# Peptides against a protein of PDB entry 6IDX: the designs that were tried, part 22

Target 1, 380 residues: chain A of PDB entry 6IDX
Amino acid sequence: KELAKLSADVTFATEFINMDGIIVLTRLVESGTKLLSHYSEMLAFTLTAFLELMDHGIVSWDMVSITFIKQIAGYVSQPMVDVSILQRSLAILESMVLNSQSLYQKIAEEITVGQLISHLQVSNQEIQTYAIALINALFLKAPEDKRQDMANAFAQKHLRSIILNHVIRGNRPIKTEMAHQLYVLQVLTFNLLEERMMTKMDPNDQAQRDIIFELRRIAFDAESDPSNAPGSGTEKRKAMYTKDYKMLGFTNHINPAMDFTQTPPGMLALDNMLYLAKVHQDTYIRIVLENSSREDKHECPFGRSAIELTKMLCEILQVGELPNEGRNDYHPMFFTHDRAFEELFGICIQLLNKTWKEMRATAEDFNKVMQVVREQITRA

## One batch from the design tools (peptide; made by RFdiffusion4, then SolubleMPNN)

Design b1_p9_4_s2 (from b1_p9_4, 4 letters changed)
Fold by OpenDDE base, seed 2:
Structure b1_p9_4_s2 (fold): chain B 380 residues (1-380), chain A 9 residues (1-9)
Amino acid sequence: as target 1 above (380 residues)
Amino acid sequence: MLAPLSRAF
């Protein structure tokens, strides 16, 4: 107890470290001694003193043994651990993951996100905060291949549902520390979109071109039996498609694939358009046909608007940026749906189409409409 | 920052 209190002082910490004091504390934990297991209070103070000493940054986290890691991970995985031991064990694992890639690899073998989710189903907000902080640390330090696996739709859906029901909709006010961890998790989740945001369309890829053709089919051929496509010659078909791509509001009416070669937003804009067309088909068809029937130069160019809106949403949500330590502005809505970004796009494209009509905009007003829509989204 | 959108969602 006294050691844990004194370990917060940098002068005491320096002298205690110079006396191999950290090595003594680590060996006490590693030994799993019947003494520490019978005296939960003594273990809690040992872990507190260890954490306070390490927080001075005098000693590298790489000094920690695999036996120590297994003991700390063991305390997190045990169903009936003392709350004070659990809190300090979660904080120690977080610090290890953040400060050492070698320790991350070892911890990721001993701890699963599924085990950490169980610590979200409790009435202690500090335990919930440390559990999310460790999930965030594991997600941040994961290599890109493993980050996508952690992003598996089942693990994410379950995690989001538990956070929504037990943290956000909990009977307790959210503290600043929890709000920060929810913000971090939100940013890290949206950073999974970065690959698609930075992927250029290949205009020669037939599978990608078939998606653009499917957008045309859904908008204009939804009532036409595919059997009755008249055998009109290849040139008349190309001229027809150029007209349809103009009505869809692509900038390049001849080759719409060229509109997706700019990054950001690259292929992510096409993914959003396809999601809207398949999941919200009536909304998609309504927006496209309402503008395609206009001859007054007040048509909203859907294709161009969808691309620039996707880019704008990525900028607003800071896609591809690291979480800022000073921010705590999370949005509960992103925990309500598995495809929250695409659903946000579907709401915002309707807002854009409405704002375009209200402003009586032309193609020359495009940037002004986008600025007004940005203000509407960010004041919301 | 997205409070009206959070009601539409």
Scores: peptide ipSAE 0.022, ipTM 0.706, DockQ to the pose 0.027
Fold by OpenDDE base, seed 1:
Structure b1_p9_4_s2 (fold): chain B 380 residues (1-380), chain A 9 residues (1-9)
Amino acid sequence: as target 1 above (380 residues)
Amino acid sequence: MLAPLSRAF
């Protein structure tokens, strides 16, 4: 107890570390001594003293043994561990993951996100906060391939559902620390969009061109009797598609693939358009047809609008940026839906289309409409 | 809070 209190002082910490004091604490934990296991309070103070000593940055986290990591991971994985031990063990694992890529690799072998989800189902908000903090650390330090696998895993859907039901919709006010960890998890989740945001369309990729063709098909062929397939002339078909791509509001109506070569938002804009067209088909068709039937130069160009809106949403959500330590502005919606970004896009594209009509905008007003829409999205 | 989200949910 006294050691844990004194370990917060940098002068004491320096002298105690110079006396190999931290090595003594690590060995006490590693030994699994019956003394520490029988006296949960003594173990909790030992772990507190260790954490406070390491937080001074005097000693590298790489000094810890694999036995120590396994022992701390064991306290997190054990059913019915003392709350004080669990809290400090989660904090130690978080600090290890954040400070060393070598320790991340070792911890990622011993701890799964699935094990940490159990610590979100408790009535202690501090335990919930440290569990989310460790999840966030593991996501932040994961290789890009592992982050994508973690995002696609059933564990993510379950994690979001558990956070929503046990944290956000809990009967307790969310503290600043928890709000920050929810913000961090939100930012890290949207950073998974960075690859698609920075992926240029290849105009020669047939699979990518087939997506643009599918957007045209959904908008214009859904009501056309398949018997009225325009006659066999390849030139008449190309001229017809050029008209359809103009009505879809692409800037390059001859080759719409060229509109997706700019990064950001690259292929992410095409993903959002395809999601809208497949999941919210009636909304998509309505937006396209309302504007494609106008001859008054007040048509809202859907293709251009979808691209610039995707870029704007990436800028608002700071996609590809690291979480800021002082921020706690999380959005509960992003925990309610697996495709929350695409759903946000679907709401915002309707807002854009409405704002365009209300402003009686033309193509020259495009940037003014986008500014008004940005303000409408970002206002509290 | 993003104003469209606060109204939609």
Scores: peptide ipSAE 0.024, ipTM 0.708, DockQ to the pose 0.027
Fold by OpenDDE base, seed 4:
Structure b1_p9_4_s2 (fold): chain B 380 residues (1-380), chain A 9 residues (1-9)
Amino acid sequence: as target 1 above (380 residues)
Amino acid sequence: MLAPLSRAF
């Protein structure tokens, strides 16, 4: 207890570290001694002292043994652990993950996000905060392959649901620290879009071109069996598609693939359009056909609008930016759906289409409409 | 931030 209190003082910490004091504390934890298991308070103070000493940055986290990591991970994985031990163990693991890539690798072998989700199902918001903080640390330090796996995992869908039901919809006000961790998780989740946002369409990739063709098919040929595409000569078919791509509101009516060569938003805009067309087909068809039937020059160019809206949403959500320590502005809506960005796009494209009509906009007003829509989206 | 969306979800 006294050691844990004194360990917050840098002068004491320096002298205690110079006396191999951290090595003594680590050995106490590593020994797993029946003594520490009988004295939960003594273990909690040992872990507190260890954390406070390490937080001075005098000693490298890389000094920590695999046996120590396994003990700390063991305390987090136990179904019945003292709250103080659990809090300190989560904080120690977070600090290890943040400060050492070598420790991250070892911890990621001992603990899963699924195990950490159990600590979100409690009424203690401090435990919930430390659990989300460790999840965020693991997600931040994960290599790209593992980060995508973590994002796609059932664990992330379950994590969002548990956060929504046990944290956000909990009977307690969200504290600043929890709001920050929810913001961090939101930012890290949106940063998974960065790859697609920075992926240029290859105009020669047939599979990518087939997506654009599918957008055309859904809009104009929704009831036509693709098997009955009549053998109309290649030129007549190209001319027909050019008309359809104009009606879809692409900038390049001849080769819409060129509209997706700019990054941002690259292929992410095409992903959003395809999602809208597949998941919200009636909304997609309505938006396209309402504008394709206009002869008054007040047509909203869907393709161009969807690209620029995707870019705007990435800018608003700061896709590709690291989370800022001073921010806590999380959006509960992003925990309600697993495709929350694409659903956001689907709402915002309808808002854009409505705003375009209300403004009686022409193609020359495009940037003005986008500014109004940005203000509508960003005004809380 | 995102006022129209807090009403849509």
Scores: peptide ipSAE 0.023, ipTM 0.711, DockQ to the pose 0.027
Fold by OpenDDE base, seed 5:
Structure b1_p9_4_s2 (fold): chain B 380 residues (1-380), chain A 9 residues (1-9)
Amino acid sequence: as target 1 above (380 residues)
Amino acid sequence: MLAPLSRAF
């Protein structure tokens, strides 16, 4: 206890470290449960002293043994562990992940996000906070391939559901520290969109072109039995598709793929459009047909609007930016749905379409409409 | 940030 308190002092920490004191603490943990399991309080203070000593940055985290990592991971995975031990163990793992890529690799082998989810189901908001902090650390330090796997995992759906039900909708006010960790998780989740946001469409990729063709099909072929497309020559079909792509509000009516070559938002805009068309088909068809039937120059160009809205949403959500330590502004809505960005896009595209109508906008007013929509989205 | 949308979700 006194050591844990004194370890917060840099002068004491320096002297104690110079006396190999930190090696003694690590060996106490490494020696395992036989002595310290009966003295949960002593272990909690040992872990506290270790953390406080390491927080001075005098000693590299890379000095930590695999045996120590396994013991700390063991305390996090152990049922009915002392709250103080669990909290310190989560904090130590977080610090190890944040400070060493070598330790990240070792910890990611010993602990899964699924195991950490159990610590979110408790009534203790401090444990919940440290568990989310460790999840955030693992997510931040994961290589891109593993980040995508973490995103796609059933664990993410379960994680969001548990955060929503046990943290956000919990019976306790959200503390600043928890609000920060929820903000960090939100930012890290949206940063998974960065790859798609920075992916240019290849106008020669047939599979990508088939998505644009599918958008056209969903909007305009809903009543046409595919059997009765008369053998109109290739030119009449090409002219028809050019008309349809104009009605969809693409900037390049001849080759809509060119509209997705700009990054940001690249392919992410096409993903949002396809999501809207498949998941909210009635909304998609309504927006497209309401504008495509207009001859008054007050048509809202859906394709252009979807691209620029996707870009705007990426800017508003700071996609590709690191979490800011001073921010605590999480949005509960992003924990309600697995495809929260695409759902946000689906709401915002309807808002854009409404705002366009209310303003009686033309193509010349496009930037003004986008500015008004930005203000409507960002208003507190 | 996003307060009008937080009512839509």
Scores: peptide ipSAE 0.021, ipTM 0.701, DockQ to the pose 0.028

Design b1_p9_4_s3 (from b1_p9_4, 5 letters changed)
Fold by OpenDDE base, seed 3:
Structure b1_p9_4_s3 (fold): chain B 380 residues (1-380), chain A 9 residues (1-9)
Amino acid sequence: as target 1 above (380 residues)
Amino acid sequence: SLPSFSLAF
């Protein structure tokens, strides 16, 4: 207990480390010897002192043995561990993962995200915070292949549901530390969009072109029986599609695929448009038709707006950026829905369309509308 | 602050 308190002092820590004191602490953990009266209390203070000593950055995390890692992982994976031991064990594992790629590999072999989710299902917000922190550390340090597997797993839906129900909707105020970990998790989740954001459309890919054609079909042919596709010659059909793509508000009316060759937002903008068109079809059709029927130069170009809005949302959400220390601005809505980014896009595109009308904007005002919409999104 | 957007979800 006294050691744990003194270990927070850098002068004491330096002297204690110079006396091989940290090696003694690691050996106490490694031994696993439950033979002492008050072992659990002694262990909790040992782990506290170990953390406080390591936080000075004097000793490399790579000094720890595989036996130490297994003991700490054992305290996290075993049921009915003392809360203080569990808390310190989670924090030690987080620090190990963050500071050493070698230790990450070892920890990822010993612990599953499923085991960490169990520590979210508790009333102790500190345990919840350290459990999310360790999940975030594992996510951050995972190789891209494993990160995608962690992302695609039913574990993310489950994790999100558990966070929503046990953390965000908990009867307790969210502390700053928890808010930071929720922010980190949010940033790491949105960074999975980076691949799509940086994926250029191939204008020669027929499957990608068929998505743009599907956007046209949903907007303009939703009431037309597919049997009444007039067999008008290929040129009339091309001219018709050019008109439709103009009405959709694409910049390149001849080949809308060219609008998705810019990265960011690349294919992510097309994914958002397709999601809106399929999941919120009435909203999509309304936005497109309200602007496609205008001959007054006050039409809001949906295609261009959707691309630039997707880019703006990526900038606001810092897609492709690492989480910053000291930030705690998480949005609870991103834990309520599986496709929260696309749902946010669907809200923001309606806001953009409304703002465009209110401003009586023309194509020349496009950047001014986008600036106003950015301010509305960031102040909301 | 996204309170207005959080009400839309």
Scores: peptide ipSAE 0.007, ipTM 0.572, DockQ to the pose 0.027; fails the geometry check
Fold by OpenDDE base, seed 1:
Structure b1_p9_4_s3 (fold): chain B 380 residues (1-380), chain A 9 residues (1-9)
Amino acid sequence: as target 1 above (380 residues)
Amino acid sequence: SLPSFSLAF
């Protein structure tokens, strides 16, 4: 108990570490010896002292043994552990994952996100906070392939549902520390969009061109009997598509694929358009047709607007940036929707289209409309 | 919090 308090002092920590004191603490954990009176209290203070000593950055986290890692992981994976031990064990695992890629690999073999989700179903917000913090650490340090798998897994939908029901909709105020961990989880999840945001469209890729063609089909052919395939004249067909791509509001109405060669937002803008067109088809068709029927030069160019809005949302959400320690702003919608970014895009594109109408904007006002929309999104 | 988010849901 006194050691745990004194370990917060850097002078004491330096002397104690120089006396191999930290090695003694690690060996106490490694031994697993439940034979001592007040074992749980002693262990909780041992883990506190260990954490406080390591937080001084004097000793590398790589000094810990695999036996130590297994003991700490054991305290997190066991169904009946003292809350004080569990809390400190979660914090130690977080610090190990954050400070060493070698320790991350070992911990990722011993602990599943599913085990950590069980610690979110408790009434203790501190345990919930440390469990999310460890999930965030594991997600941050995961290889790119594993991060994508973690995000697509049923585990993420379950995680979001559990956070929503047991944390956000809990009968208690969200503390700053929990709000920060929810922000971090949001940032790390939106950072999975970075690959698509930085992927240039290949104008020669047929599969990517077929997506643009599908956007045209949904907008203009949805009511057309498939028997009215425009007649066999290849030139008339190309000229018709050029008109359709102009009505869709692409900058390059001859080859719309060229509009997606700029990164950011690259292919992510096309993904958002396709999501809107498939999931919110009536909204998509309405936005396109309302603007395609205008002859007054007050048409909102959907294609250009969707690209620039996607870029703006990436900038607002700081896609590809690391989480900031001082931030605690999270969006509850992130936990209510599996496709939260695309749903956000679908709301914001309607806001943009409304704002364009209200401003009576022309193509020359495009940047002014985008600035007003940015202010509306960031104030809301 | 986007007031439009709370109205859309």
Scores: peptide ipSAE 0.008, ipTM 0.550, DockQ to the pose 0.023
Fold by OpenDDE base, seed 4:
Structure b1_p9_4_s3 (fold): chain B 380 residues (1-380), chain A 9 residues (1-9)
Amino acid sequence: as target 1 above (380 residues)
Amino acid sequence: SLPSFSLAF
């Protein structure tokens, strides 16, 4: 107890570390000897002292044994652990993951995000915060392959659902620390869009061109079986498609693929358009056809608008930026839906189309409409 | 705030 208090002092910490005191603390944890009277209290103070000593940055986290990691991971993975031990164990694992890639690898073998989700189902917001913090650390330090797996996993859907039900919809106010961890999780989740945001369309890739053709088909030929699309249409058919791509509001009516060569938003804009067209088909068709039938020069260019809106949403959500320690602004909506970005796009494209009509905008007003829409999105 | 899904209803 006194050691745990004194370990916060840098002078004491330096002297204690120079006396191999931290090695003694690690050995106490490694021994796992539950036979002592007041073991849980002693262990809680040992873990406190260890964390406070390590926070001085005098000792490398890489000094920690695999036996120590297994003991700490064991305290997190066991269903009936003292809250004080659990809290400190989560914090120690977070610090290990953040400070050492070698420790991250070892910890990722001993614990799963699924095990950490169980600590979100409690009424203790501090435990919930440390559990999310450790999940965020694991997600941040994961190699790209594992990060994508973590994002696509049933675990992320379950994580979002548990956060929504036990944290956001909880009867308790969200503290600043929890709000920060929710913000971090949101940023890390949106950073998975960075690859697609920075992916240029290849105008020569037939599969990518077929997606643009599918957007045209859904808008204008919704009842036609896609099986009857012979690839190279005659010149008359190419001229027809050029008209349809103009009606879709692409900038390049001859080759809409060129509109997706700019990064950001690259292919992410095409992904959003395709999602809207497939999941919200009636909304998509309505937006396209309402503008395609206008002869008054007040047509909202859907294709251009969708590209610039995708870019704007990436800027608003700070896609590709690391989480900032001073930020606590999380959006509850991103915990309510599996495809929250694409659903946000679907809401915002309708808002854009409405705003365009209300402003009686022309193509010259495009940037002004986008500014108004940005203000509407950021104030909502 | 980002428009809550309430703007979609």
Scores: peptide ipSAE 0.008, ipTM 0.567, DockQ to the pose 0.024; fails the geometry check
Fold by OpenDDE base, seed 2:
Structure b1_p9_4_s3 (fold): chain B 380 residues (1-380), chain A 9 residues (1-9)
Amino acid sequence: as target 1 above (380 residues)
Amino acid sequence: SLPSFSLAF
């Protein structure tokens, strides 16, 4: 108990470390000796002193044994652990994951995200905060292959549902530390879009070109029986499609695939357009047809607008950026829906189309409309 | 803040 208090002082910590004091604390945890009266209280103070000593950055986290890691992971995986031991064990594992890639690999073998999710289903906000912090650390330090596995639809849906019901909708105010961890989780979740945001369309890939053709089909042929595709010659068909791609508002209406070669937002813009066209078909058709029927030069170019809006949303959400330690702003809406980014795009594209009409914009006003829409999105 | 979903539904 006195040691745990004194370990916060850097002068005491330096002298205690020089006396191999930290090695004595690690051996105490490794021994697992339940034989002492007040073992739980003594262990809680030992873990507190260990954390406070390591926080001075004098000793490398790589000094810890595999036996120590297994004991700490054991306290997190066991259902009947003292709250104080559990809190310190979560914090120790977080620090290990953040400070050492070798320790990350060992910890990722000993604990599951499912075990950490169980610690979110409690009334203690500090336990919930440390559990999310450890999930965030594991997600941040995961190699790309394992990051995609952590990103599987079931784990994400379950984690988001538990956070929404037990943290966000909890009967208590969210503290600054929890708000920061929710922000970090949000940023790390949106960084999964980075690959698609940085993927250039290949104009020669037929499967990608078929998606652009499907956007045209949904907008203009949705009521036409596919049996009545007139057998008109290949050149008349090319000229017809060029007109349709112009009405869709692509910048390159001859070869719309060229509009998706710019990164960011690359293929992510095409994914958003296809989601809108399939999931919100009536909204998509309305936006396209309202602008395709205009001959007054006040038509909103849907294709160009969708690309630049996707890029703008990636900039606002900081896609591809590391989380900032000073930020605590998270959006509860991203925990309510599985496809929250695509749904946000669907809301914002309607806002853009409305703002374009209200401003009586032309193609020359495009950047000015985008700036107004950015301000509307960021003020909300 | 991002527009609350409550304004878009």
Scores: peptide ipSAE 0.008, ipTM 0.559, DockQ to the pose 0.024; fails the geometry check

